# Ledger of designs, part 107: peptides against a protein of PDB entry 3J47

Target 1, 121 residues: chain A of PDB entry 3J47
Amino acid sequence: IRLTNQLKSLKGLQSKLKDVVEYLDKVINKELPINHTILGKLQDVFNLLPNLGTPDDDEIDVENHDRINISNNLQKALTVKTNDELMVIYISNLVRSIIAFDDLIENKIQNKKIQEQRVKD
Target 2, 26 residues: chain B of PDB entry 3J47
Amino acid sequence: NAQYHLLVKQGDGLLTKLQKYGAAVR

## One batch from the design tools (peptide; made by RFdiffusion4, then SolubleMPNN)

Design b2_p25_3_s1 (from b2_p25_3, 16 letters changed)
Fold by OpenDDE base, seed 4:
Structure b2_p25_3_s1 (fold): chain B 121 residues (1-121), chain C 26 residues (1-26), chain A 25 residues (1-25)
Amino acid sequence: as target 1 above (121 residues)
Amino acid sequence: as target 2 above (26 residues)
Amino acid sequence: DKELQEQIKNMEQILNKIHELLDSL
């Protein structure tokens, strides 16, 4: 029972990871816009992934060293790329928020000027 | 990373100026 | 990398324009 539930959970995780990869491929191919909620969840997953860039200094045979180094370098490169993409999105949202706030201030100034003119008439 | 943190800090400084201006216009 | 750097540069230009607009108010 416990082992069967763990296998079912692992299969469910594998299916969800496949769906995420398929989504990322569609985003890379510009078929879908970047979903901020999915990116936030991916960021959380990458933040929860153990540091795939610290070679813990304990004895694993010379023949597996090249595959582990390639996997760690690829995962580090993917993490950096994802962080840079999220950074660009964050800056874009910050800039949009600043512009929207500036427009709100200008609209308020204009409304105040219109009210002051109506009181003088 | 460092350039991003600088840009975020500049954006936050700008937001703070906008907030002060919005409070002065109220 | 290069496309991302260009996007960051475009955002920096927008931020600079917003600073100029705020300094003019």
Scores: peptide ipSAE 0.303, ipTM 0.851, DockQ to the pose 0.033
Fold by OpenDDE base, seed 3:
Structure b2_p25_3_s1 (fold): chain B 121 residues (1-121), chain C 26 residues (1-26), chain A 25 residues (1-25)
Amino acid sequence: as target 1 above (121 residues)
Amino acid sequence: as target 2 above (26 residues)
Amino acid sequence: DKELQEQIKNMEQILNKIHELLDSL
């Protein structure tokens, strides 16, 4: 029972990883807009992946080492790109918050002017 | 990286100015 | 890279406009 559940969970993870790859390919091909929720989840996955950039000095055959290094470089490049996109989203939200706060200040100034006029009448 | 940190710092500076202005208008 | 840099540049322009608006209040 426990081993069967672990195998089911691993198969579920593999299916989700495949769906993410298919989604990323569609985004790269400009077939779909960048989904912020998917990017956030992808970032969480990359943050949970052990830093593949520590070569533990265990004798991994030279052929596997080159494949791992290429995969790590690609993963690092994808992480940088994802960070840059999230940064643009963050700044956009900051700008929106600033505009909303400016509008709030202007509304308060107007309300204060209206109250001062009502006290003079 | 550095250019982005500059942009974030500018945004935070602007937010701080807005907060001071909102406190002065109260 | 280029498209992302252009988006960052657009956001910098918006931030500058907001600074000008705040200084005008």
Scores: peptide ipSAE 0.299, ipTM 0.850, DockQ to the pose 0.033
Fold by OpenDDE base, seed 1:
Structure b2_p25_3_s1 (fold): chain B 121 residues (1-121), chain C 26 residues (1-26), chain A 25 residues (1-25)
Amino acid sequence: as target 1 above (121 residues)
Amino acid sequence: as target 2 above (26 residues)
Amino acid sequence: DKELQEQIKNMEQILNKIHELLDSL
């Protein structure tokens, strides 16, 4: 019963990962806009992935070591890429906030100037 | 990482200047 | 990578222009 539930959960995770990959491919191909909520959840998943850099010292055959290294390199590359994309989004939002605040300041200066003119008339 | 932190720090510095300016205009 | 770096560079240029505008105010 426990093993069957773990295997079902792992299959569910694998299916979800496949759906995420298909979504990311559509975003890369500009078929869909970037969804920030999906990217944030992906970042959380990558941050929760155990750093596969602790070798548990039990007899892993040389053939598995190359696959683990490739998986770790791919995971690191995906984490870096996701961090860079989130950085661009963060900077974009920061710039938009700065522009909107500058426009608000200019509007306030103009309104104050109009009020000062009306008090002098 | 280091360039990211520098860029975020520059953006935060700009936001802080903008906030000070907005407070001086109030 | 290269396109992302170019976008970051463009944003840095915008931030610098906004700094210059704020310093002129």
Scores: peptide ipSAE 0.288, ipTM 0.845, DockQ to the pose 0.033
Fold by OpenDDE base, seed 2:
Structure b2_p25_3_s1 (fold): chain B 121 residues (1-121), chain C 26 residues (1-26), chain A 25 residues (1-25)
Amino acid sequence: as target 1 above (121 residues)
Amino acid sequence: as target 2 above (26 residues)
Amino acid sequence: DKELQEQIKNMEQILNKIHELLDSL
């Protein structure tokens, strides 16, 4: 019973990971827009993944080292790539906010000039 | 990382200038 | 990497234009 439930949970996780990969491939191929909610959840998953790359367990056999190193290097590369994507989104939103605020300032200056003209008439 | 932190810092600096301008136009 | 760098470069150009506009006001 316990082992069967663990296997079912692992299969469910594998299916969800596949769906995430398929989604990321569609986003990379520009078939879908970047969804901020999915990207945030993916970031949370990477932050909750045990740091597979802390070098502080000096006692597990040399033959598994290549697979663990590939997994850790892949996780680090995925974390860096996700951080860079979030970064571009952050700056894009910052630039949009600055433009919208500039337009608001210009509109306010124009409205003030119109009021000053109406008081002079 | 460093180039990004520089770009974020520049954006925050612009946002701060824009806020000061918006307060002066009030 | 290259596409991300081009996006960053485009954003830097927009920030520079906004800086020039703010300095002209």
Scores: peptide ipSAE 0.302, ipTM 0.851, DockQ to the pose 0.033

Design b2_p25_3_s2 (from b2_p25_3, 13 letters changed)
Fold by OpenDDE base, seed 4:
Structure b2_p25_3_s2 (fold): chain B 121 residues (1-121), chain C 26 residues (1-26), chain A 25 residues (1-25)
Amino acid sequence: as target 1 above (121 residues)
Amino acid sequence: as target 2 above (26 residues)
Amino acid sequence: DEELDKRIEEMNQLLAKVHELLDSL
C-alpha cells in the first residue's frame, strides 16, 4: 500500500512535470503567458519535498544501501530536472519583463519627442 | 549550476539597469 | 537634446546585452 501510493504520487508528479514542460514550450514560443498559479504550486511542491539531501537516518542496515542509493539517485536526477525546468521558466519571465520595460521606455521617449515637436510648432 | 547562476546574475544586472533607466526617464 | 541622446544610447546598450543573453541560452 505505501509503495503503491508513492509510485502513484511519482507518476502524478511526472505527468504534472510533463504538463509544465509543454506549458514552458508554449511560453518560449510566445503562444501562452506564464501561469503564476502553476509556478506557485510548483514552488510549494519543492518546499514540501523533504530535503532529499539530509542523510539523517543512520539506522538503515547495509543490505538495503544499494536500493536506497538507486532511489536517492533517481530522486536527485528528478530534482535536477525540475530545477532546470524552473530555471527556464524564471529566465523566460525575466526576458519578458525586460522586453516589457524596454517597450515602456521607448513609449516614454516617443511621447517626449512628440511633446517637444508640439512646443516648436 | 554555474552557467545558470551566471545567466541569472546577468538577467538581474539587466533588470537593475532597466529600472535605473525607467526612473531617469520619468 | 544631449541628455535624451545619452539615454537612448544607454537603452541601446541594454538591448545589446539582452540579445547577448538570449544568444547565450
Scores: peptide ipSAE 0.298, ipTM 0.852, DockQ to the pose 0.065
Fold by OpenDDE base, seed 5:
Structure b2_p25_3_s2 (fold): chain B 121 residues (1-121), chain C 26 residues (1-26), chain A 25 residues (1-25)
Amino acid sequence: as target 1 above (121 residues)
Amino acid sequence: as target 2 above (26 residues)
Amino acid sequence: DEELDKRIEEMNQLLAKVHELLDSL
């Protein structure tokens, strides 16, 4: 049961990571707006991942110590990778917000110039 | 990590300047 | 007029920094 759940979670994570990469590529290419719902669900999955790797306190013998260390290292590596992906999303959003605000400022300046010309005529 | 934190800091600095400019254009 | 030109220059400097940030991605 536990191994099957780990494989299912890993397969789910792999599928989600693929979806995130595809989404990030579309965001970088400016093809799609950020879906906050996808981001929230992703964050929830990642907040659950630490709990999926914690051994429930059932006495599993010392011989699995190397497998536990590998699992913890993999989980840490996945957490870091996720943080880096979320980080790239954050920058992409920030840059988009900056560009959109720059365009708004330019439009406002143009509107002011048009109004000043109309007052001089 | 470090390069990304630098990029975030640069982006935040740019956003702050953009906000100041937008407030001055109002 | 001079204040508007100054504001336009500040905007252009900001736009240049946006491009630098985009190129760094």
Scores: peptide ipSAE 0.293, ipTM 0.846, DockQ to the pose 0.063
Fold by OpenDDE base, seed 2:
Structure b2_p25_3_s2 (fold): chain B 121 residues (1-121), chain C 26 residues (1-26), chain A 25 residues (1-25)
Amino acid sequence: as target 1 above (121 residues)
Amino acid sequence: as target 2 above (26 residues)
Amino acid sequence: DEELDKRIEEMNQLLAKVHELLDSL
C-alpha cells in the first residue's frame, strides 16, 4: 500500500512536471500567458518535496543505505529540476513585464507627441 | 546556480531602470 | 523637444538591454 501510493504520487508529479515543461515551452515561444495557479501549485509541490523525503529519524536500519541514497539523490535531482523550471517561469514573467512596460512607455510617448501636435495646430 | 543568479540580477536591474523610466514619463 | 529626444534615447538604451537580456536566455 505505502509503496503503491508513493509510485502513484511520483507518477502524478512526473505528469505535472511534463505539463509545466510543455507550458514553459509555450511561454518561451510567447504562445501563452503564465498561469499563476500552475506556478502556485508548482511552488506548493516544491515546498512539499523536502518534507516527503524526510523519514522520521526513528528506524535507521543500516542495510537500506543504498535505497536511502537513491531516494535522496532522486529527491535532489527532482528539486534541481523543479528549481530550473521555476527559474524559467520567473525569467519569462520578468521578460513579459518588461515588454508590457516598454509598450506602455511607447504609448505614453506617442500620446504626448499627439498632444503637442494638437497644441501647435 | 551562479549563472541563474546573474541572469536574475540582470533582469532585476533592467526592471528597475524600466520603472524609473515609466515614472519619469508620467 | 530636447527633453523628449533625451527620453527616447533612454528608452532605446533600455530596449537594447532588453534585447541583450533576451539573447542571454
Scores: peptide ipSAE 0.297, ipTM 0.852, DockQ to the pose 0.063
Fold by OpenDDE base, seed 1:
Structure b2_p25_3_s2 (fold): chain B 121 residues (1-121), chain C 26 residues (1-26), chain A 25 residues (1-25)
Amino acid sequence: as target 1 above (121 residues)
Amino acid sequence: as target 2 above (26 residues)
Amino acid sequence: DEELDKRIEEMNQLLAKVHELLDSL
């Protein structure tokens, strides 16, 4: 039962992660804005993932040390993966901000050119 | 981590240049 | 005119760097 629930949770996480990647690809392709709500929920899931892999410290005999090391390695790997995803999201937001600002500058330049043409006529 | 920090630094550098350009165009 | 053209060139250089960053992603 517990292993099946972990596998189901991992599959759910994998599916959600795929959805996030697909969303990020759409953001990179300028098809969609970044949804901060999806990001916040992803952050919440990842902040809870460390707690989902830690069995309560009060009853684990010495034979589980290898399982704890595997859980800690998985948790570290998931934390790194989370950081990489947050990173991609941050860069995507930064790039979007840069593009939007570039478009604003270009619009201002065009408006200045139009005003200069009107003064020369 | 290191590649990310480099990429973030490059992005921040571009943003800073863009901000300076926007301020000069205002 | 010349100062505006210089600013446009600076913007185009910035845009090129943004594209390079996007391509490095």
Scores: peptide ipSAE 0.311, ipTM 0.852, DockQ to the pose 0.061

Design b2_p25_3_s3 (from b2_p25_3, 15 letters changed)
Fold by OpenDDE base, seed 1:
Structure b2_p25_3_s3 (fold): chain B 121 residues (1-121), chain C 26 residues (1-26), chain A 25 residues (1-25)
Amino acid sequence: as target 1 above (121 residues)
Amino acid sequence: as target 2 above (26 residues)
Amino acid sequence: DEELEQMIRNMNRILQQIHDLLKSL
């Protein structure tokens, strides 16, 4: 039961990581805007993932310890990779927000100049 | 991590400056 | 990793360009 749940969680995380990578690739290629719903679902999945940082040392046979360490290292590597991907998404959103705000300011300046010209005519 | 937090902080600083500028242009 | 770092570098360049634009304003 625990191993099946860990495998299911790992498959879920792997699928989610794949979805994030595919999403990031589409964001890089400017094919899709950042979907906040995907980010929210990612955060929810991470909040539902039990803390990958505490193996309680309860009595699992020495031959499984190397496989568990490899699995934990792979899970940690996947978590780091996912965190880096989330980081890129966050920065991408921040940059887009700044650009959109800059464009809004420029549009307001132009509109103000047009109004001032219309009052002089 | 530290470089990222610095980058985020710089971006937030730029966003705050943009917000102040946008409020002054209104 | 390298592709991600390149994206971060590109974003930093964009942020610097926006900063310079704001300073010119």
Scores: peptide ipSAE 0.260, ipTM 0.840, DockQ to the pose 0.033
Fold by OpenDDE base, seed 2:
Structure b2_p25_3_s3 (fold): chain B 121 residues (1-121), chain C 26 residues (1-26), chain A 25 residues (1-25)
Amino acid sequence: as target 1 above (121 residues)
Amino acid sequence: as target 2 above (26 residues)
Amino acid sequence: DEELEQMIRNMNRILQQIHDLLKSL
C-alpha cells in the first residue's frame, strides 16, 4: 500500500512538472498568457505536498529518520523549484503585459499623428 | 526565501506602475 | 504632446526596472 501510494504520487508530480515545463516553454516563447488552471494546479501541488509527507500514524520506528529527512528534503527542493518556476512565469507575464502596453502607446501616438495631419490638410 | 520576497515585492511595485500607466492611457 | 512624452519616459523607466529585475535572477 505505501509503495503504491508513493508511486502514484510520484507519477502525479511528474505529470504536473511536465505540464509546468511545457507551460514555461510556451510562456518563454510568448505563445500563452498565464493559465489560471496551471496556477491552481501548482497551488494544489503545494497543498498536496504536506499530505504526501504525512505518514499514516502507524508506528514511527526511529530507524526511518533518514527516509523522513530524504522525503522532507525532496519536498523542500520541489517547493523551491516550483517557486522559481512560478517566478519565471510571473516575470514572463509582466514582460508580455509591458510589450502589449508599448504597442498600445505606439498605436495611440500613430493615431494622434494621423489625426493632426488630417486637421492640417 | 528573503531574495524571493524581495523579487515579488519589486514585481508588485512594477505591476502597480503598469496599472497606473494603463489608467492614464484611457 | 508633453503628457505623452512623460508617459513614454515612465514606460522606459518601467522597462529598465524589469531589465534590472531579470538581471537579479
Scores: peptide ipSAE 0.263, ipTM 0.836, DockQ to the pose 0.078
Fold by OpenDDE base, seed 5:
Parts: sequence; structure tokens; C-alpha cells
Structure b2_p25_3_s3 (fold): chain B 121 residues (1-121), chain C 26 residues (1-26), chain A 25 residues (1-25)
Amino acid sequence: as target 1 above (121 residues)
Amino acid sequence: as target 2 above (26 residues)
Amino acid sequence: DEELEQMIRNMNRILQQIHDLLKSL
């Protein structure tokens, strides 16, 4: 039962991670705005990941040490991968903010030029 | 990791320059 | 006039840096 639930959770995480990657690719391609709901779900997955990789300190038999190391390495690899995904999201938002602010500055410069022309006429 | 931190730092530097420009246009 | 031209030059430099950042993505 516990192993089947872990495998189901891992498959669910893998599917969700695939959906996040596909979404990130669409965000990188500027096809979609960042969905805050996906970010929230990703944060929730991160908050649950530490709890999935620390078996409670009760009786680690020596035969589980290799499985624990594999689980910790997988959790660390997933944490790194999701940190990379969050960072891609951050940069995508930063670039969008910069472009939007540049457009606002250009619009303001154009408005000033129009006002200066009206004062000279 | 390092390339990505460099990219974030470059983006933050651009945002700061853009903010200064926006303040000077006010 | 000269200050405005300097602002435009700075804007163009920022745009070029944004373009370079986008290419690095």
C-alpha cells in the first residue's frame, strides 16, 4: 500500500512536472501569461517534497539505506529541477516587466514630443 | 545554475536601468 | 534637447540589452 501510493504520487508528480515544463515552454515562447495557480501548485509540491523524502526517524533497517539514498537523490534532483523551473518563470516575468516598462517610456517620450510641437506652433 | 544566476543578474541590472530611465522621464 | 537625446541613447542601449537577454534565453 505505501509503496503503491509513493509510486502513484511520483507518477502524479512526473505528470505535473511534464505539464509545468510544457507550460514553461509556452511561457518562454510568450504564448501564455504566467498562471499564478500553477505557481501555487508548484510551491505546494515543494512544501510537500521535504515531507516525502524524510521518513520519520523510527527504525531505519540497513536494507533501506540504498533506497533512502536513491529517494534523497531523487528529491534533491526534483528540488533542483523545480528551482530551475521557478527561476525560468522569474526571468520570464522580469523580461515581460522590462518590455512593458520600455513601451511605457517610449509612449511617454512620444507624448512629450507631441506637447513640445504644440507649444512651438 | 551559474549561467542562470548570471542571466537573473543581467535582468535585474536591466530593470534597474529601466527604472532610472522612467524616473528621469517623469 | 541634449538631455533628451541622451535619454533616447540610453533607451536604445537598454533595448539592445533586452534583445541580448532574450537571445540568451
Scores: peptide ipSAE 0.275, ipTM 0.830, DockQ to the pose 0.061
Fold by OpenDDE base, seed 3:
Structure b2_p25_3_s3 (fold): chain B 121 residues (1-121), chain C 26 residues (1-26), chain A 25 residues (1-25)
Amino acid sequence: as target 1 above (121 residues)
Amino acid sequence: as target 2 above (26 residues)
Amino acid sequence: DEELEQMIRNMNRILQQIHDLLKSL
């Protein structure tokens, strides 16, 4: 029962990672804004990953050790991939924020020029 | 791992600068 | 005026750093 639940959790994580990749591709293509809820859930999953990767020191037979090591390596690889994905999301938000500030600065410059022109007339 | 942490640190530095600019423009 | 231009230049530098960051991914 515990192993089946761990496999189900890993499949759930893999599905979420796929959803994040698809979301990242849409963000890179500027089609969608970042879903902060997805980001938060991913961060929560990552904060839980170290806890999922601690083998409880319960006597699990040598044959399970290789399967656990493969699972941990896959989980670590998935962690790295998702971390890179979160980083791309973060950078995309930074770029959008900078563009919005650039537009704000330009609008303020234009408003100031209009006010200076109205004072000269 | 180290490259990722460096990248995040650079991003945070940029965000902080951006916030300072936004506050100075207000 | 000059301070605002300096801010824009700094933002452009930030954008370039972000672009370089994205390219490193």
Scores: peptide ipSAE 0.264, ipTM 0.836, DockQ to the pose 0.078

Design b2_p25_4_s1 (from b2_p25_4, 13 letters changed)
Fold by OpenDDE base, seed 2:
Structure b2_p25_4_s1 (fold): chain B 121 residues (1-121), chain C 26 residues (1-26), chain A 25 residues (1-25)
Amino acid sequence: as target 1 above (121 residues)
Amino acid sequence: as target 2 above (26 residues)
Amino acid sequence: DLELKIEYLSNLIRTLLEKYDKKLR
């Protein structure tokens, strides 16, 4: 029951995402005028997506690298007017991830040194 | 635009070096 | 404001690069 409801919700989300893609294709083809309200909501969706500019190292097969670049390019195309603020947020998050990873590596080095010292004593 | 692309390229270079360093510490 | 933030972040990135280059040597 719970899993079936999650699958139904995911299928509903996939259908809505397909409708958004079809709408965007019509906008790209100049069949429809750019709706600023839809673009704003799509920007909000992309702001809720985890910044794909930090590859969490655990599941990126080579096929996902092109999709990440396409998602980042689509985000860039939608953000051309909001671009500078979202860019600052993206880079701020990148820098935070780099700092957190620095601290993790430094902690791992310290732990390794402590273990090597305990084996010499 | 150009300054941003430079910043992204520098960030990617850092991330790559950081990953290499993390692998060398494992 | 945004340009100053980009410059600050660029400098931070450069400083971290230099720190890692020293640790990898």
Scores: peptide ipSAE 0.334, ipTM 0.858, DockQ to the pose 0.688
Fold by OpenDDE base, seed 4:
Structure b2_p25_4_s1 (fold): chain B 121 residues (1-121), chain C 26 residues (1-26), chain A 25 residues (1-25)
Amino acid sequence: as target 1 above (121 residues)
Amino acid sequence: as target 2 above (26 residues)
Amino acid sequence: DLELKIEYLSNLIRTLLEKYDKKLR
């Protein structure tokens, strides 16, 4: 039972990975526009994947070493890009918080001026 | 990286100034 | 695209700083 369920889950994952590859091929071939939401989710998946470029040191043919270096460099580049995107989101939220705080202060100043005028009248 | 850290530092400086101004308006 | 967003945000923060410095003087 447990082994059969693991095999079924692995087959499901393989089918989903195939669908992702087919989608990426269509995007590379310019058959479909780049969907930023799908690309962001794919980047999240790659960030959750263990480094596919650390095979244990014991059987890397020289031809696989270049492929592993390319995969590691691609994963690093995707991680850096994701980090930069998250940084822009963080700064945007910080700026929004600052603007909201400015508006709150201005409202308090106006309310204080209105109260001071009402006490003088 | 460096531009981002500068932006964060500038944002934190603004937030601190805003907090001081908000305290002076109380 | 990302660099232009960073520059835009930098300019926005600078503008806000200048607004607050004028209110504190």
Scores: peptide ipSAE 0.325, ipTM 0.868, DockQ to the pose 0.738
Fold by OpenDDE base, seed 3:
Structure b2_p25_4_s1 (fold): chain B 121 residues (1-121), chain C 26 residues (1-26), chain A 25 residues (1-25)
Amino acid sequence: as target 1 above (121 residues)
Amino acid sequence: as target 2 above (26 residues)
Amino acid sequence: DLELKIEYLSNLIRTLLEKYDKKLR
């Protein structure tokens, strides 16, 4: 009973991982827009995964080690690129907020000038 | 990396100038 | 490309800085 439940849970995880891969392939192929929320959650999953590039187990076939290293380097490069893109979006929003604050200051200056003129008249 | 850090520094400089300007208008 | 977006944002920040410097003078 316990082993059967663990196998069922592992099969469920494998199915979900397959769905994630299929989604990422569609995003790479530009069939779907990048969902920032999904990508952020994937980054969190990858940050929780032990670096798949340090199997201290000298028994994994050299071909699997090279595939794992290539996958990790590609994943790291994609994660960095996505982080940089999110930072660009963040800075763009910051700049928009700064412009809006400038307009508020200018409006306040104009209102102050109008009040000063009304007190002189 | 370097271009990004330059962008952040320029943004911080702008924020500081904006704060000074907002204080001068009070 | 991310590099072109960073350059565009850098130019935008520069333009805003120039506007503020003109308003403070």
Scores: peptide ipSAE 0.329, ipTM 0.868, DockQ to the pose 0.799
Fold by OpenDDE base, seed 5:
Structure b2_p25_4_s1 (fold): chain B 121 residues (1-121), chain C 26 residues (1-26), chain A 25 residues (1-25)
Amino acid sequence: as target 1 above (121 residues)
Amino acid sequence: as target 2 above (26 residues)
Amino acid sequence: DLELKIEYLSNLIRTLLEKYDKKLR
């Protein structure tokens, strides 16, 4: 019973991983836009993956090691790029908020000057 | 990284000045 | 592209800082 439930959970995980790969292939082929929420969840999945770059010194065929290192480096580069893009969007929104606040202050100053002039007349 | 941290620090400094100015106009 | 956007935003923040320093003096 316990082993059968673990096997069902692993098969469910394998099916979900296949769906993620199919989604990533569609994004790579530009059939779908990049979804930032999916990228964030993928980053979380990869942070929960055992660091496939700590070889305990036992018997991983050299061909699999190079593919894993290339995949990890590519994914780290994609993660950094995505983080930098999100940071630029965040800063752009911060700057827009600052400009809107400047305009509000300037409007308040102008309204105050108009009110002071009306009291002098 | 360093340019980003500088940009954030400059943005925070500007926001603080804006808040002080908005309070002085009140 | 990303680096150019960071530089543009840095220049914009500097311009705004200078505008506020002139209004505070």
Scores: peptide ipSAE 0.316, ipTM 0.865, DockQ to the pose 0.831

